# Ledger of designs, part 95: peptides against a protein of PDB entry 6GMG

Target 1, 331 residues: chain A of PDB entry 6GMG
Amino acid sequence: DSDDRVTPPAEPLDRMPDPYRPSYGRAETVVNNYIRKWQQVYSHRDGRKQQMTEEQREWLSYGCVGVTWVNSGQYPTNRLAFASFDEDRFKNELKNGRPRSGETRAEFEGRVAKESFDEEKGFQRAREVASVMNRALENAHDESAYLDNLKKELANGNDALRNEDARSPFYSALRNTPSFKERNGGNHDPSRMKAVIYSKHFWSGQDRSSSADKRKYGDPDAFRPAPGTGLVDMSRDRNIPRSPTSPGEGFVNFDYGWFGAQTEADADKTVWTHGNHYHAPNGSLGAMHVYESKFRNWSEGYSDFDRGAYVITFIPKSWNTAPDKVKQGWP

## One batch from the design tools (peptide)

Design b1_p27_1_s2 (made by RFdiffusion4, then SolubleMPNN; from b1_p27_1, 15 letters changed)
Fold by OpenDDE base, seed 2:
Structure b1_p27_1_s2 (fold): chain B 331 residues (1-331), chain A 27 residues (1-27)
Amino acid sequence: as target 1 above (331 residues)
Amino acid sequence: SKSLSDLSAEEAERINAVNKEAEEKAK
């Protein structure tokens, strides 16, 4: 029952976290200990530590999405999403490949589609775009100046995003960010904002009008990035989980991982912060745990999901939820 | 702590319901 979710209690501002524990190649801790770390490392507003508010703790308590929510300052909208898909590999494998023993045609096609996504290239594309956006933000004191700078940057790089409509999530993302409009946030000044990245894992076979096979094994044609831009249309993502393939099997609807604005050039060394489930210390699920994973561990995902998107949003530069360097675990 | 892939059908349903509630609250 959704009634088992509990908001974690407040932690004293000066309370240091306990050491994280290793868990399958990632650093793991209970949510309360993550709050302690967050207050020490990520809570800063204008250089001052902040206690995580009750509202922020409530957001965090929702699990994997809660980590991204508390660090981005808003519930993920997923509008500006990027991925990389190898169309040639997909076509070649479908043509020349064969289903594994016991694998149905639908399972084969779904698997081949999943394997045709390149998580590293998708992440790299998002980082590239975020970098362009950050350059456009740096000297822009109004939205018009930001958009002009963005168009110039894209033209200089011969980027296909230059051809996007003005109403595209690419151009509208900043103005649709609540913290941009807040007096204590961006105050409508783009130069006070920075681009940040999070990732969402989800299921492709969400169309209820599609075949049962697509819902069970994936929709090979769903949520592909547009050629040239890498943009993924996320409008059909309704947080519908994978359909069970056997009795008693169940899947989760999504996973979220927070990257922020790390400057580490090696993707494999980047740290992704995510949660396992909503906080239910007195329920069957138990206490929420927070993981800090390397990219390899994050990008591997779970069988629950066959798509990964890398999403760009914005936060005020005065926030320290997206530092240049993230240290895995504690100490 | 159970990984997402180790969740029972019932647990997954509960998580999904909570996640949906969060989305609705954020709108």
Scores: peptide ipSAE 0.021, ipTM 0.636, DockQ to the pose 0.862
Fold by OpenDDE base, seed 5:
Structure b1_p27_1_s2 (fold): chain B 331 residues (1-331), chain A 27 residues (1-27)
Amino acid sequence: as target 1 above (331 residues)
Amino acid sequence: SKSLSDLSAEEAERINAVNKEAEEKAK
């Protein structure tokens, strides 16, 4: 019952975290201990360490999405999403491949589609775009200047995003960011903002009008990136989980992982922060745990999901929730 | 020892209840 969610208590500002528990290349801790780490490492605004507010602790208590929520300052809208899909691989595997023993045609097609996504290339595309956006932000003191800079950068790189409509989430993302408009945030000054990245895992087969097979095994045609841009239309993502394939089977709606603005060039060395479930210390689910995973561990995902998107949003540069370097675990 | 796949499945089961409530609050 959703009624079991509890907001974690406040932690003293100077309380140091306990050591994280290593687990299969991840670092794991209970949510209260993550709050301690967050206060020491990520809480800084204008160079000053802050206690996590009650509101922030409440956001965090929602689990995986809560980690992204507290660090981005807003509930994920997922509008500016990127992925990479190998169309040739998909077509070739469908043509030349065969279903595994006991695998239905629909299951085969869903699997082949899932396997045709390249998480690393999707992540790299998002990083590339975020870098372009950051260059466009750097000397822009109003939105018009930002957009002009962005168009120039895209033109110089011959990027297909230059052809996007002005109403595209790509161009509207900054103006639609609450922290951009806040006095203590961007204050409508693009140069005070930076692009950050998070990832969402979700299910492709969300169309209720589609076949039961697509809902169970995936929709091979859903949530593909547009050629050239890598943009994914997320408008059809309604947080609908995978349909059960057997009695008693249940799947989760989504997973979120926070990357921020790490400068580590090697994708495999990047750290992704995510939560397991909402905080229910007195409930059946128990206390929320926070994981700091390497990219390999994050990008592997779960059987609950057949899509991964890498989403760009913005935070004020004065926030330290997206530092250049993230250390896995504690100490 | 639980395989990575087993841990992944167990973790996935735990994420379900969390996400619906977050969506409701964000609306």
Scores: peptide ipSAE 0.029, ipTM 0.643, DockQ to the pose 0.397; fails the geometry check
Fold by OpenDDE base, seed 1:
Structure b1_p27_1_s2 (fold): chain B 331 residues (1-331), chain A 27 residues (1-27)
Amino acid sequence: as target 1 above (331 residues)
Amino acid sequence: SKSLSDLSAEEAERINAVNKEAEEKAK
């Protein structure tokens, strides 16, 4: 129960992390040790190390979402989300494929839909869009200039996002970012901001009015990206977990992974930071652990989830929570 | 491996709702 959640204690600013431990190709550590690493590597504001505040430690204590929260500066809204879905593969597999032994038709369709998402292409699309947005930000000193630059960039690339409504999450994302408006953040200057990426894993079968089969095995039609843009409508994501298929089975509601703004061109070499659960050192769950995973380990996900989205948000360039290079583990 | 949800569905929904409302007011 969330009632056992505890805020991790403060760590001295100059305390060095203990070595991370390997875990199935990932680097793993306890949350307090991640705070130490964060203070040494990611805490910098305008080039100065900062101790993680009590508020930031409280955000972090929420687990996987907490890692994204503390590094992005806001709770994830997931409005500007991208994915890639191979419709031809989906149709072909449904037509020519067969359920496995013991697999129901609904389970088969849910699995085929899950397998028709391409996590790498979804990530690539988000990176492409983030790059366009960053170019639009560089020389823009007000929101109007940013939007004009963005439209020009999209037109030059013949990108379908140019046809999005002015009120869409795509065009409104910057102005809806709290740190953009903060005096010590963007101060309403787009050129002080940069685009960053995180990922969310979640369940497609969240509609309570749908069939029990969709809730158990997935909704093949839910949370698909729009053709051309790759945008996913996340409005129906209410953090509802997969329904149990057997007595005693339970599923997690979501997973979040922080990427930031790494410049590594090889997706397989990118590092994703995420947590296992909320921090409950005196509870049944125990202390929160933080993982630094390669893309393959992150994108594999869990059976709890059949959707992955890559979300764009913004942080001030003065923050070091999204450096160009991320080193896995410690030292 | 992830063992349990970081937030209950209700808590996550509440936090998300607050954030959405804040964004709408900032328009």
Scores: peptide ipSAE 0.030, ipTM 0.735, DockQ to the pose 0.130; fails the geometry check
Fold by OpenDDE base, seed 4:
Structure b1_p27_1_s2 (fold): chain B 331 residues (1-331), chain A 27 residues (1-27)
Amino acid sequence: as target 1 above (331 residues)
Amino acid sequence: SKSLSDLSAEEAERINAVNKEAEEKAK
């Protein structure tokens, strides 16, 4: 029962975390210990360490999405999402490839589509766009100035995003960020904001009007990035999990990983923070654990998912939830 | 490949239920 979710108790502001434990190439700890680390490292507002509030602890308690929620300051909307898809690979594999022994045509097509996404290139595209946005933010003191700067940057780079409609999530993302409008946040000053990145893993076969095969094995045509821009239309993502292929099989609806604004140029050295499940210390699932994974561990995903998107949002520069460098584990 | 579906069906449903509740609460 979802009724088993518990909000983790408050941790003293000056309490140091216990050492993290290695788990499958990741650093792993219980949620209470992550709160301790968060207070020491990520809690700072205007350079001052803060205790995680009850509201923030409640957000965190929701599991993988909770980590992104507490660090971004809002529930993920996933509107500004990027991916990379190799259309030539997909076409060639469909044409020249064959289903494996026991693999149906639908399974084959779904697998080939999944394998045609490049997580590293998707992440790189998101970082590229975030960098452009950050340059546009730097000296912009109103939204109009930000948009003008953004258009200029895109024109200089001959980026296809310059052709996006003014109503596109790309141009509306900043104004739709609550912390941008907050007095203690951006206060409507773009130069007080920075672009940050998180990732979502999800299932492509979410259309209930489609074939059962697409729901079970993936929809090869769903959630592809637009050519040139890399934008993914996330409007059809309704957090519907993969359909079971056998009796008793069940899949999770999504996974979220927090990257923030790390400056590490090597993607493989970047750290992704995510949770396993909601916090249920007295329930069957047990206490929530938080993982700090390298990109390779994060990008591998699970069989529950056949899509990965890299999403851009914004936080105030005064927040330390997205530092330039993230250290894996503790100490 | 590693799967969260390796969890019991009941556990997976519970995870999904909480995730849905989070969405509702955030609206």
Scores: peptide ipSAE 0.061, ipTM 0.723, DockQ to the pose 0.576; fails the geometry check

Design b1_p27_1_s3 (made by RFdiffusion4, then SolubleMPNN; from b1_p27_1, 15 letters changed)
Fold by OpenDDE base, seed 3:
Structure b1_p27_1_s3 (fold): chain B 331 residues (1-331), chain A 27 residues (1-27)
Amino acid sequence: as target 1 above (331 residues)
Amino acid sequence: SKSWSEFTAEEAQRINEVGREAEEKSL
């Protein structure tokens, strides 16, 4: 019950975290210990360490989304999302492949669609776009200058994003970022902002008007990236979980992983920070845990989800929630 | 593929409610 959610207590600013626990190639800790790490490593505003505020602790308490929320400074809107889909693989597998023993046709099609997404290429596309955006931000002191720089960069690279409408989430993302407008954030100066990345895992079969099979096994046609741009239309993502395939089966609605602005070129060495569930220390779920996973562990996802998107947003450069290097665990 | 529900069965249902609540509070 959402009523079981508790805001984690404040941690002293100078309290060092306890060691993280290794768990299947990731580092794991309880939420309060993550707050301690966050205060030591990620809390800095203009180079000064900050205590996590009550509001930030409340955001964090929401679980996986809370990790992205506290680090991005806003609830994820997911509007600027990227993925990679191998259409040729999908078509070939549908044509030449066969359902496994006991697998329904709908289950087969849903599985083949899921397997046709390339998480590494989707992530790489988001990084490429974030890099272009960061170059456009660097010397832009107003939004018009940023947009002009962005269009120029895209034209130079012959990127299909240059053809997006001015109202597209791609061009509107900066102006729609609250921290860009904040006096202590960007203060309407693009050069004070940087692009950051997070990922969302979710279910494709969310259309209530679709077949039950699509809701159970996935919608093979839903949430595909647009050719050339890699943009995913997330407008139909309403946080609806996968439908149960058997009595007593239940699925979660989403998972969120925070990457930020790591400069590590090897995708497999990048660190993704995510939470398991909302903080309910006195409830059936128990205390929230935070995981720092390598890309392989993150991108593998769960059977609850058949889509992964890599989302770009912006934070002030004065924030240290997205450092160039993220160390997994503690110490 | 491990089900998140298998790994966090009780966690999974509650994230949905929390996510909606968070969205409602963020609006």
Scores: peptide ipSAE 0.026, ipTM 0.645, DockQ to the pose 0.485; fails the geometry check
Fold by OpenDDE base, seed 1:
Structure b1_p27_1_s3 (fold): chain B 331 residues (1-331), chain A 27 residues (1-27)
Amino acid sequence: as target 1 above (331 residues)
Amino acid sequence: SKSWSEFTAEEAQRINEVGREAEEKSL
């Protein structure tokens, strides 16, 4: 159980990583070797390489969410989430499609809903919004200037996000970022911050008041993006896993993948960093492994999940946890 | 509904093995 979690030991600052293991388009390594890579590549503050702190190693030890946590500097709140859903495809498949042999109606509807999400378009929407935010940040030295710039950018693009309330996660995300307020972070200066992206995979059928079929096979109406904005209301995500469909079956609660701020225009060439489970080297689960996956391998997900969201947060520009280019594996 | 402030390290501890399919392919 989670009681077997261990914080990985410190790695010497100048220790080079061992080679990663290639596997079907992914690169894999044990968590301690990822710490070595992180210290060489991602640890930099104001251009200076840093040892991963005990606190950061503790965050990392929590598994997939730990990778996003250590690189973003905060536990994921998932408030500013985007997705893309093809409503016409969904309606057409429900109307004209047929359940597979042995597939229940609820299973069919859940599958069709899952297949109606476009992960690539969801990711592109998040990248588009992050780009707009970065333009708004660049010349803003206070939050008011940032918000004014953001509204102007949205108006110029005729973006539906311009109609969001001032209290919306879209406008409040920067002020709610701890590193923005830190003296050695943003120091309340938006121009010192940049937008970054991570992804969360999770289960739609989390409502305990819903049917058992929705909990087993998905809720087709849950966690859809709002038209025009692409915003997903994540308030109902409680990290509840999929319900078992057979005795002894179990599903995990979520997966997290770190993208950061890569500039690669081809989505298929982007690298996503994630972990398998919490670090338990002396427990039944074993040591935590870290994966660097291409977008296709990340977006495929697992049977545990029927939703993907692409979330925007912010980090200081002085951090190198979200470089323009990410190289898969080592060397 | 859980508030955003309720997303804590305790929820992170519930992660078991999301990478199992990747590991199986790598063996």
Scores: peptide ipSAE 0.022, ipTM 0.617, DockQ to the pose 0.065; fails the geometry check
Fold by OpenDDE base, seed 2:
Structure b1_p27_1_s3 (fold): chain B 331 residues (1-331), chain A 27 residues (1-27)
Amino acid sequence: as target 1 above (331 residues)
Amino acid sequence: SKSWSEFTAEEAQRINEVGREAEEKSL
């Protein structure tokens, strides 16, 4: 029952976090302790620490999506998503490969498709685009100036995104960001905003009209990036989980990981913040835990998911939810 | 790869419900 979700209580602004627990290369803590860390490290607005509001604590209580929600200031819309897919590898493996012993053809095709995605290249593409956007935001005092700068940057880089329609999520993303329009946010000034990144893991086989095999083993053709741009059409992502392959098997609908705007050049050294489940301290699920994972631990994902997307959104520069350096754990 | 649901099958179902609820509340 969804009725077991509880909003974590307020933590005193000056309360220091307890040490995180190491867990298989991750740093783990209970949600209340993450709130303490968040208030010390990420809460700053215009250089001033803030107590996490009741609304923010409520957002956080929703689990993995809650971590991205509280740090981005909005529920993830996933409109500007990037991935990398090796089509030649996929075609070659389908042609020359064979199902494993006991593996169905649909299971084989789904696995080969999953293995044809490159998480590191997908992340790198999102970082590249976020960098271009950040340059375009610089010194742009209205949306028109931002868009003109963006087009110039893309032309200079010979980027295929220059050919995207003006109505595409790529060009409309800033305008559609609530914090851009807020007086205490961007105040309609692009130069007050910065691009940030989060990741979503999800299932490809979400089409209810498709075969049962696609729902169980993945849809090899679903959620592929467009050639040249790396853009993923996320319009068909309806948070539908993988269908069970055996009785009693159940899969989760998604996982979200927050990266923000870290400047660490080595992808393997970047820190991803995510949650396990909704906060139910008095329920069967128990308290929500927050994890800080390195990229390898994040990008490995779970068998629940066969797609990873790297999504760009925007936050005000006055927010410290996306610092250039993120330290794993505490202290 | 390990499934998240290997933690508990019951936990996975409940996470799905909350994820949908969060989406509905945010829309």
Scores: peptide ipSAE 0.027, ipTM 0.631, DockQ to the pose 0.549; fails the geometry check
Fold by OpenDDE base, seed 5:
Structure b1_p27_1_s3 (fold): chain B 331 residues (1-331), chain A 27 residues (1-27)
Amino acid sequence: as target 1 above (331 residues)
Amino acid sequence: SKSWSEFTAEEAQRINEVGREAEEKSL
């Protein structure tokens, strides 16, 4: 029941975290201990540690999305999303592959579609685009200068994103970022902002007007990246979970993982921060836990989801919620 | 400690129940 959510209490600014615990190749801790780590490592604004505010603690209390929310400074809108899909693999497997024993045709097609996404290439594309954006942000003191720089960078790289409409999420993302407009944030100065990345896992079969099979086993045609750009149209993502395939089965609506702006070139060494569930210390779910996962553990996802998207947003450079280096766990 | 490869769908479900309440509050 949603009524059991509690905002974690404040932690003293100088309180050091307790050691994280290993959990399935991840580092795990209770939400209050993550707040302690966050205050020591990620809280810095203009080089000064900050106590996590009540508002930020409330955002964090929402679980997996809360981790991305507190670090990005806004609820995820998911408008600027990237993925990689191997169309040739998909077509070949559909043509030459066979359903497994007991697998329906719809289940087979949904699985083949899921397996045709390349999470690493999707992540790499998002990192590439974020790097282009960061170069365009540099020395741009107004939005027009940023957009001009961005177009030049894309032209130099012969990137298909140069052909996107001016109203596309790609070009409008900065303008639509609240922290860009904030006086203590970007203050309408693009050069004060940086691109950051998070990931969302979700279900493809969200169309209520579609077949029951698509809702149960996935929609093979849904949420594919556009060729050349890698952009995913997220407009149809309504946080609808997978439909049960058997009585009593239930699926969750999404998972969010925070990457930020790590400079680690090896994808497998990157750290993804996410939460399990909303904080309900006195409820059936219990206290919220925060996980710091390596890319392998993040990108594998769960059976609840058949899509992964890598989303670009922006934060002020004065925030330390997206440092160049993230260390897994504590110490 | 269980490896990631031993992670079951049941373990995954317990972790991800967060999203429903957050969505309601974000609207």
Scores: peptide ipSAE 0.021, ipTM 0.614, DockQ to the pose 0.279; fails the geometry check

